# Ledger of designs, part 92: peptides against a protein of PDB entry 5OOQ

Target 1, 227 residues: chain A of PDB entry 5OOQ
Amino acid sequence: YREDVRQVVTHPANALSFLQPGRLVEISVNGKDNYGWGAVVDFAKRINKRNPSAVYTDHESYIVNVVVNTMYIDSPVNLLKPFNPTLPEGIRPAEEGEKSICAVIPITLDSIKSIGNLRLYMPKDIRASGQKETVGKSLREVNRRFPDGIPVLDPVKNMKIEDEDFLKLMKKIDVLNTKLSSNPLTNSMRLEELYGKYSRKHDLHEDMKQLKRKISESQAVIQLDDL

## One batch from the design tools (peptide; made by RFdiffusion4, then SolubleMPNN)

Design b2_p17_6_s2 (from b2_p17_6, 10 letters changed)
Fold by OpenDDE base, seed 2:
Parts: C-alpha cells; sequence; structure tokens
Structure b2_p17_6_s2 (fold): chain B 227 residues (1-227), chain A 17 residues (1-17)
C-alpha cells in the first residue's frame, strides 16, 4: 500500500510546502517513465486558458517544473510546452546504454514518487544557457554521495502530517499489510473512505496550508542565503 | 558561485565545489 501513502504525501495540502526551488523529488511519469531524482524549479496552479472552467483532481491541479538529468538525448525536447504536463510522444528517460541530457519538464503531483530531504542551491534563471547542465552536475554528485539512496522525508516527523484521519489511514494500512482478508475489495473500499475523509478535511483547510507554504518558502530562502 | 545543497532535516550543508 505504498501507493496509498504516496497519494497522501503528494496531495497539494501536504506536498506544496515542500516543493521549494531546489527540492529533490523522485519522478515517475505515467507510472512508466522513471527519470530518477530531479530538482524542483517552481510550481503553479494548473490553469486551462482554453477552458477556464476545467476541473482537475487534486493531484493534477498543479504543475511542477523539474530539472532532470536523465532525459534521452534524442527526445524531442523542443516540443515541450510550458505548463503542459501532457508530454509529447518520444519524451522519455534514457535507457541503459543510452546518452542522456538535462531538461526541464512539467509534471503533475501524481508524477512524484518521493520527496527528498535535500534541497539544491538553484540558479536564479534556470533557462539561461548552461544552467540546466549545472544542476545536472549537482544531481550526479548527489547521487554519488548517497549510493544507498537519497533520504526521503518522513510524512509524520518531517512533513508534520499529524491529522487524525491520516493516522487512522496509516493504521489501516498496517492492518491490511499484516492480515489478508477474504474480501480485499471491501478492505480497499474502506481505505478509500478513510482517504476521502482525510482529503475533505484538508480541502477545508487549504487556505491555511497555502499560508504555511508561503511561510516555509520564505524561511527556506533565508536559510539558503545564509549559507 | 559554489554549488551546494542542504539536508533540510538534519541541517547539514554539502559543498559540491
Amino acid sequence: as target 1 above (227 residues)
Amino acid sequence: MKRYFLDEVTGKIYYLD
């Protein structure tokens, strides 16, 4: 039930406060294309200019721009559209033996597999010549220094997800992992109900979370400037 | 400008240059 935990972690109410520029995130697009760890550039609420009334799911309602250093070299990166998470055909990570290049790709929250403890110092203008490659070099060095894997934020200790419904969800997951029931469908439905309750509660407090995000971003910037 | 990254959980700074 790692996916269930991922859904909670990547929910806007929880994730956005930890998507500051330079934050490392593990990226998997459409559950197929694994780009590995990339660095957050920025994020914005998803807006459809052609259809302003479009309603997106929580996990698809934001666009996160990330630098990856694993893009296949022959990918049509010139076809990437800003703020369009629907990636053109041929955009994919390099396979074993293939050469890779650095690229900025727009993704949804649903494409985030993990949020790391680490935050890179990011250039002010990532679109300037050579800046993506600089970030790419940093990513390679990070991976070298953490051969056992980049540390992932603890949902409770680090992300401060202490909602009662979330805790109940976690307990339910533990029970489901340890006990096989004769009716897995019923158990899955109950899990969805718990997640639904959690989601609804946080939706009501979205404004508060946005404020928390702004505060967190400001503090992070100050910390980086002090380095 | 030196490249670096921060572990925001531990507070540890890592220098890349």
Scores: peptide ipSAE 0.667, ipTM 0.951, DockQ to the pose 0.591
Fold by OpenDDE base, seed 5:
Structure b2_p17_6_s2 (fold): chain B 227 residues (1-227), chain A 17 residues (1-17)
Amino acid sequence: as target 1 above (227 residues)
Amino acid sequence: MKRYFLDEVTGKIYYLD
């Protein structure tokens, strides 16, 4: 269910209006490289100049530039290309015990794990000398002030996602969370199992994807206009 | 440069200076 929620939240029709400069987002590239919380610089429609006929999925159709402060220090950051989400070999977050640096990386919407309530005041020119480090300091301070985690936008109350199937999903999650909270013997693993079973049984994930794809282009334009 | 961040849900401003 968590992945189902993520798919809906990070769909262009829902996410783009909340990706203002300075918005904090939790980043996971390829489901393995966790950079933690970063700050949005900007975003743009993905265009392949070498292959203009390239077709991308909805979640790969936009590139989001984000500042992270968890880049491994020996990563070849000089090989990063703006608006190219295919990261060079060696680009990865620092592991425990390794030193990290600040970097601006291009990611797809599919690499966003969560969208936060918080928005940083961003420098006008993030690529100027020292600016990304300033943002990095801000990110560290944010993490310090929120030791229990950065608050995540409520998809319904804050993001105003009103899709009927999504609302049903959220209600089911709430019920499961309540049951989990009432039984100390139940852990996150059990919850994930239940989410998986429900998703498979009702094919909710695929249904939601299909529904969103039908209106994705039109809604994406609307979201951009409302920015 | 003055640094701050905003919780856009609560409206609370946090100063980092």
Scores: peptide ipSAE 0.670, ipTM 0.951, DockQ to the pose 0.680
Fold by OpenDDE base, seed 4:
Structure b2_p17_6_s2 (fold): chain B 227 residues (1-227), chain A 17 residues (1-17)
Amino acid sequence: as target 1 above (227 residues)
Amino acid sequence: MKRYFLDEVTGKIYYLD
């Protein structure tokens, strides 16, 4: 089941290491608003300043800023708040026949449909005038060069999701998928349980990755100051 | 700087005009 695979792929423990600046990701906000392929700007752990005690699911615990070139031209993009994934009313992709513009939108991991092989060279300051449009032009060119679709990362071969628990989960998912035709509700509940177990085990892994990233960032800052 | 993108799986670099 595609959604089941997506849940594993977009889990923080697996996805964050592939969300470098310029990484192309396919975006579907709330499973409804399809923006197509966009380019990652950055990401951060979701923090609610108004409600610090807020608990988010794994897939909603990070905010990813992404440049899209499919925003409806009359969308109230000025109302977008950085790192706020709750999009204002009217923020939507352009439909057929409508004009589109480039925009940076904050999304959750749950809004990522797929992660691509491709990574754009990104401008240093995406917020500067004209920079997001430059990225938009690049996205158009990418789509032109890949008419059959942008290559998607292989979860096992490329993302190296090959641990025993994942394989067991995938096998169980396959079994459940075969039975979904007979009892969708029961199978969905079982899938949620299996995913929960997987998520809990990999929480530690995510924490380790975050720590490594912070260390690397600190080292990079020191090196830049010495240059 | 010339615009480009990289396929990080194959290592192929694509240059944009």
Scores: peptide ipSAE 0.673, ipTM 0.953, DockQ to the pose 0.616
Fold by OpenDDE base, seed 1:
Structure b2_p17_6_s2 (fold): chain B 227 residues (1-227), chain A 17 residues (1-17)
Amino acid sequence: as target 1 above (227 residues)
Amino acid sequence: MKRYFLDEVTGKIYYLD
């Protein structure tokens, strides 16, 4: 269900109006290269000069230029071309322990994992010397201020997506979340009390609490993965 | 250079040093 939501959110009809300069978006390229949160520079309709008759899917029909601060330092960033989402080989985010630099990368809408509530004030000319680094510094500060994650736009309340099928999807997700929260195995005060009594009787109180938490977390993860 | 960001949902402005 999460992917279904993402597909709707990142559709041009919904996403483009929220891709103003400075908008923070979470970026994942090819399902494996996670750049984290970047800042939108601009976007444009994808045009193939070599093949003008090329037809792209909706999610590949626009190119979004974004500033990221997680580019691997030894990536061939000099080979990056604005509005060319086909990234050169070697372009990747830095792994843990590697040094990173700021870069502007062109991505498709399909590479957007989330659209954030936050919008940076962007320099007028991002290509000018030092400007992307300034944005990078801002991104670092944002991440510092939001250690639990950058807030994501609510598709219904904020993005005003009112498609009936989408609303049904969201309702289903809410129901599932409610069921997870109401699961006796997870948050039942009564179950916790019963297990507490049982554990006291058998001197297993702490172990049972930990086990309950693990079971609850595991079930929640499994159910969320099914979303 | 002005450095700040806006939460466009809440309207809160965050200033950066």
Scores: peptide ipSAE 0.669, ipTM 0.951, DockQ to the pose 0.745; fails the geometry check

Design b2_p17_6_s3 (from b2_p17_6, 9 letters changed)
Fold by OpenDDE base, seed 3:
Structure b2_p17_6_s3 (fold): chain B 227 residues (1-227), chain A 17 residues (1-17)
Amino acid sequence: as target 1 above (227 residues)
Amino acid sequence: MKRYYVDLVTGEVYELE
C-alpha cells in the first residue's frame, strides 16, 4: 500500500511544488535500480518534438533532472540524453564493492520513491566541471548525518494534501497496516478506487496543477537569489 | 566555498563539512 501513497505524492499536482533545485529525492528507476537519495537540478514538462500531440501519463509527463552519487563508474553516462528519461542500457547504480561516480540523470516522477525535507544549496552551473562532484560530497555528508534515513515529507502536514479522497486513502492504509485483513483483495481494490477518484478529480482541476507549477518555479528563483 | 543544506520544514540552515 506504500505504492498507493507514492502514486499520490508523486502526482504532478502534488510533487512539482516541492521539486526546487537541491531538493533531496529518493530515486528508484524502473522499480529495480535504486540510486538512493539524489538532488533535484530542475524539471520540465515532457515534450515530444516529433509528436507534439503525444499524451503521457501524469507520472511520466515531466522530466526531473537529478544528481546522483551512486552511478556505476563504468556506466555509459556519455550516452545519456538530456530530457530523455529512457536510460541507455548499462546505466545503473553501483553494486556493493563497485566504484561509483556522480551523474545527472533525467527521470520521471514515477521514479521518485520519496521526497525529502532537505534541500541542498546547489551550484549555479551543475554541468560545469567538478560541480556535480561537489553535490555528491554533500549527499554523502547528509546521508552520514542521517543514518536512519533522510526525513521524508509528511503528505498531510508538510505537503498539505488535504483532498478528501486522499485522506480516506491514508486512513484506509493505516487501518490495513495495523490489521491483517482476511480479505486483502477487497481492500486492495478499495485502495485503487480511492486513488482513482483522487486522480480523476485532480485531472479535472488543471488550474490547480498549473498554479502549483508556477509556485514551484517562483520559489526556485527566490531561493537561487539567496545563494 | 562553504556548502549548506536547509530543512524546508523547519527553515533551519546547516553547514556541510
Scores: peptide ipSAE 0.689, ipTM 0.963, DockQ to the pose 0.648
Fold by OpenDDE base, seed 5:
Structure b2_p17_6_s3 (fold): chain B 227 residues (1-227), chain A 17 residues (1-17)
Amino acid sequence: as target 1 above (227 residues)
Amino acid sequence: MKRYYVDLVTGEVYELE
């Protein structure tokens, strides 16, 4: 159920309008590398210059650059390439007892576990010396202020995913989840079909969502400047 | 430089130390 909701939330048609610079997102890469909460730097549509004909899934079609403060200190961060989500070997979060460092990592939408309510005021140039660490300090303090976890966006109330197709999908997901134990393969295929239909319909509104993102970004900047 | 975050749901702005 949680994964199904995550798939909807992290779909480009829904997620992109909430990925403003500084937006806090919870990061999990390859289902095992949990970086915790990071801050969005920017995002772009994924383009493979070496293979322009490459086709990506919806959740892999965008690259999001995020600042994390949980990178293992001995990770080969110098090998990270902006907008390349294929992370070099050895890039991983610090384990318990290990030291961590701040890093900017490129991730796909599929690596977003959750989107938070909070947005950090971001430095203008995150690549400048010391700027990542500044964001890292902010992340640490925010985490301290929310010991029970950073508040997550409500898909319906906050993200306004209220269309009939979504509600129908959610109801069907609930039904399928109760039956997954009996025939996982058939149920998973059916879920994928339903999700596919939903995604295709919402993809038609991607441009609209991008516009909403720009508006939200502008409003957020104004609010921060009024302090 | 002062650091801030905003709750985009409530619109409230908070200062970070």
Scores: peptide ipSAE 0.685, ipTM 0.962, DockQ to the pose 0.647
Fold by OpenDDE base, seed 1:
Structure b2_p17_6_s3 (fold): chain B 227 residues (1-227), chain A 17 residues (1-17)
Amino acid sequence: as target 1 above (227 residues)
Amino acid sequence: MKRYYVDLVTGEVYELE
């Protein structure tokens, strides 16, 4: 269900009006390269000069330039071509323990995992010396202020996506989330009722609580993955 | 130069350190 939501949110008809300069977006390229939250520089309709007749999918029909602060330091950033979302080999985010640098990368809408509520005040010329690093500092500070994650735009309330099928999808997700939150607790409580008498007799109450919590958390994660 | 961000949902502006 998450992917279904993402497909709707990142569709040009919905996403473009929220890709102002400085808008924070969460970036995942090729499903494996997670750059985290970056800042939008600009976007443009994708044009293939070599093949003007090229037809792109809706999610690949626009190029979004974004500043990221998680680029691996030894990535061949000099090979990046403006307005070419096909990234050169070796362009990747830094892994744990690796040093990172700031870079502007061109991505497609399909590489946007989430659109945030926040917008950075961007330098006038992001390509000027030191400007990317300034944005990088801002990104770091914002991430620090939101340890639980940068707030994501509400597709219905904020983006005003009112498609009936989408609303049904969102309602279904909400119901599932409610069930996930309520059922584990109910099941945990029932389990406590079932084992409570036994646990009290054997002084296993605390162990049972911990086990129930772990089970509940695991079930919640599994159910969320189905969304 | 002072750095800022805005929450476009609430309209609130915040200064960055």
Scores: peptide ipSAE 0.677, ipTM 0.961, DockQ to the pose 0.780
Fold by OpenDDE base, seed 2:
Order: C-alpha cells, then structure tokens, then sequence
Structure b2_p17_6_s3 (fold): chain B 227 residues (1-227), chain A 17 residues (1-17)
C-alpha cells in the first residue's frame, strides 16, 4: 500500500516544504511515464487564468517544474506550455535504446513518486543555454553514486509527519504487510478511511498560507554559483 | 564549474565529478 503513503507524502501540506530548488524527486507522470529522478526548479500554485474559479484537487493544485534527463530526444519539447501540467502528445521518457535529452517539465504533485534526501546546487538561471544539461550531468552522477537508489525521505523522521491518523495508517500498513489477508479490498478501504481522516483534519488553505510564509521567510536558496 | 549536492538529512555536501 505504498500509494497510500505516497498520497500523504505528496499532499501540499507535507510536500511543498521539501520542494526546494534542486531537491531530487522521482517522477512518474500519469502513473505511466517514468522519468526517474529529476531536480526541482520551483513550484507555484496552479491558477487558471481563463477560469479563476477552477477548483483543483489537493494533489493537482500546484505546478512543480522539474529538470529531467530522460526526455525522449524526439519529443516535441517546444510544445511544452509553462505552468501547464497537461503535457503535449509525444512528450515521454526515452525507452531503452533511445537517446534522451534534458528538459524542464511542469508536473503536479500527483506525479511525484518519491521525494529524496538529496538536493542539487542549481544554476541561477536554469532556462539559460546549457544549464539544464549541467543539471542532467549531475543527475547522472548522483544516480551512479547510489546504485541501490537515491535515499527517500522518511515521512515520520525526516518530514515530521506526526499526525495520529497517519501514524495509525503506517502501523496498519506494516501489519498488513506481515500477514496474509483474505480480503485485500476491505483492507484497502480501511487504509483509505484512515487517510481520509488525516486529510479531513487539516485545512489546506490555512496550512498553505502558513507554509508559504515559512518557506519564504526562513528557507534559504542555495545556488551553484554560491559554492 | 564545480557541481555539488547536499544530503539535507545529514547536512553533508558532496562534490560531483
């Protein structure tokens, strides 16, 4: 039931404070296009200029710009629209045997499979010529150094998710993983109920305001040229 | 230009080749 944990981890109230520039995140777009580990450029609240009253789900309410080094070389990257997570047809990761390039893609929180412990020192202007390729080189080297995978943030120890309902969810998952269940569907529903309880206990709007202030005021941005 | 990454859990900085 890793998906249940992922839903909590990638919720805006939990994830955004860990999406600093250069933070490594594992990316799976629409649950099918696996780009591997990429580096966060920035994020912004999703706003529909044509329909300001548009309401998005929590996991689709923010756009995260990420550098990936696994974009298929013949993907129509020029058709990418800033702040539009609905990717054009043909935008996909390279398959085995295909060549890849670096690209900046806009994704939703729902496209984050994992949040890593590691952060790259990023160029000041990632849009400048050659900068995304530099990040791509860094990504390759990091992946090489971690053959067993880039370390993933611990939701409790590192992300400080200490909500009682979440802890109960985690415990339940552990129990289910260690025993045979005759009714997986029922067990899954129970896990979703626990997640629901966690989600309902929080006001996303107020939490986001507080989080934004905290990020803006207390979080330092470290860039490559600062080293 | 040298490249770096940091482990934000440990705080350790590493140089990339």
Amino acid sequence: as target 1 above (227 residues)
Amino acid sequence: MKRYYVDLVTGEVYELE
Scores: peptide ipSAE 0.674, ipTM 0.963, DockQ to the pose 0.636

Design b2_p17_6_s4 (from b2_p17_6, 7 letters changed)
Fold by OpenDDE base, seed 5:
Structure b2_p17_6_s4 (fold): chain B 227 residues (1-227), chain A 17 residues (1-17)
Amino acid sequence: as target 1 above (227 residues)
Amino acid sequence: MERYYIDLVTGEIYYLE
């Protein structure tokens, strides 16, 4: 069920308007590399310069650069390329007992586990010396202040995903989730079909939907920028 | 202070040490 909701939340039509610089997001790469909560730097449409005809799924069609403070210290971070979500071998979060460092990593929307309520003040030039470490310090303190976890956006109340199609999707997901244990393959296929229909419809209205959500957040965002 | 965050749901600003 959580994964099903995540697919909707992290769809470009829903997520992009909430990926302002400094927005906290929970990061999991390839379903196994958990970096914890990071801060958004920026995002862009994914472009393959070597293969301009490359087609990406909705969740892989954007790259989000995020600051994490949980990168394994011996990871080859010098090989990281902005806006290239194909991470070099050895890039991973620190395990328990290992030392970590701050890094900016490019991820896809599919690597976002959760979108938080919180937005950090971000340096104008995050790649300048010491800036990502400053953000890392902020991340540590925020995590300390929220021992039970950073608050996650409510898809309906906060993200304003209230359209009838979404509600129907959620209801169907609940039904499928109940039956998942009986026939995982069939239920998975049905979920993908349902999501596909949703995605196709809402992709056509992506810009409009993003604008609507931006308007809803405008006052809070402006308040931050005015400080 | 230079470091702070905002809760975009509540609009509250919090300063970091």
Scores: peptide ipSAE 0.690, ipTM 0.960, DockQ to the pose 0.624; fails the geometry check
Fold by OpenDDE base, seed 3:
Structure b2_p17_6_s4 (fold): chain B 227 residues (1-227), chain A 17 residues (1-17)
Amino acid sequence: as target 1 above (227 residues)
Amino acid sequence: MERYYIDLVTGEIYYLE
């Protein structure tokens, strides 16, 4: 049921307000390639220039550019296309014993495993020579400071997700986890229904969420400038 | 610029090496 919570957290109505430049996010592409914690560069609405009428799911409707320091050194990073979350074959994280490099990769919200509490100071031009390596060094040190993992945002306390349907979802998850119901299929359907209701409501309030995002970003920038 | 990060929950700033 952690996946259900993840879907709510990574929904655009919730996640975008917390994807400021430098925000740390845990990245898993296609549920297989775990890049670990990376730093957000920016995000944009996914636009298909070839097919403007293309409709994406909520979790596929935005592209997030992130710096990772775990890219396999021999990955064909030159084949990466900006704002194309479909990664070329061979793009993968380094395995144990393999050398890694820093790279900027475009991902969808669906590739975010978790959103962290921490935000790195980011260079103004991450594409400039040496800048992503600087971020990579920062990522390494942060990871060293948090051997048990970088702290993850609390959906209710930190993200302020207080929607009635979400709260009901959380309560249902808690009940299901506690009781270990004998009918997993029925329970899954119920969770999907609750998520659906939540998603519909928040789609209607997307504009309000975007405003909250802008406010949050402005406050964060002010804090950084005061240093 | 000196490298640092902020805990956006607590507001605390931490400097990196």
Scores: peptide ipSAE 0.694, ipTM 0.962, DockQ to the pose 0.654; fails the geometry check
Fold by OpenDDE base, seed 2:
Structure b2_p17_6_s4 (fold): chain B 227 residues (1-227), chain A 17 residues (1-17)
Amino acid sequence: as target 1 above (227 residues)
Amino acid sequence: MERYYIDLVTGEIYYLE
């Protein structure tokens, strides 16, 4: 039920305030293309200029630009479209034995596997020549320093998700993980109901979360500028 | 500027080579 926790963590109401420039996130696109840990460049609300009335799910309603250092060298990166999370065919991470390059890719929140504790110093203009490679070098060094994995944010302690429905969800997950059931479908449905309640409650408090995001971003910028 | 990262949980700063 790690996926259930992931959905809560990557919900806009929770995730956006932790997606500062340079924040490390673990990336898996379409559940199959694992790029590993990348660095956030920025994010924006997903807007369809051709269809302004388009409605996206919560996890697809934002586009996050991330630097990855695991892009397959022969991927058609020139076909990448800014703010288009639908990646061209052939865009994929390098496999074992293949060479990789650095690239900036647009992803949705749904492509975030985890959010890390760490934030890289980011160049002001990541799209300038050589800048993404510099970030890529930093990513490599960080990964080397954490052979057991980059520390992941604790949903409760770090992200401060203290909603009662979320806590109930977590408790339910724990129970389900330890209990064998002859009716897994029913248990899954109940879990989804709990998540639904959590999601609806946070949707109503989105404005407060946006304020939290602004505060968090400002504090993070100050911290980096003090170096 | 020297490359570095911050652990935003602890507030500690680490410099990279």
Scores: peptide ipSAE 0.682, ipTM 0.960, DockQ to the pose 0.671; fails the geometry check
Fold by OpenDDE base, seed 1:
Structure b2_p17_6_s4 (fold): chain B 227 residues (1-227), chain A 17 residues (1-17)
Amino acid sequence: as target 1 above (227 residues)
Amino acid sequence: MERYYIDLVTGEIYYLE
């Protein structure tokens, strides 16, 4: 269900009006290269100069240039071309323990994991010396201010997506979340009390309490993965 | 120029150091 929501949110009909310069977006390229939150520079309709007759899917029909601050330092960033989403080999985010730099990368809408509520003030010329680093500094500070993650746009309340099928999807997600929250295996007060009484009787109070939480969390994760 | 961001949902502006 999460992917279904993402497909709707990142569709050009919905996403483009929220891709103003400085808009924060969460970036995942090819489903494996997670750059984290970046800032939109601009976007344009994808044009293939070599093959003008090329047909792209809706999610691949636009190119979004974004500033990221998580580019691996030894990536061949000099080979990056604006509005060319076919990234050169070696372009990747830094892994844990590796150094990162700021870069402007062209991505498709399909590489947007989420669209944030926040918009950075952007330099007039992002390609000027030091400008992308300034944005990078801003990104770092914003991330620091939101340790639990940058707020994501609400598809219904904020993006005003009112498609009936989409609304049904969202309702289903809400129902599932409610079921998870009400599941006896989760943090039900009654279950917690019962296990508490049982554990006290058998001198296993702390162990059972911890185990219960672990099980409930695991079950919740498994069920949420289906969304 | 001062660095800042705007929460486009609330309209609030936040300055960055």
Scores: peptide ipSAE 0.689, ipTM 0.961, DockQ to the pose 0.799

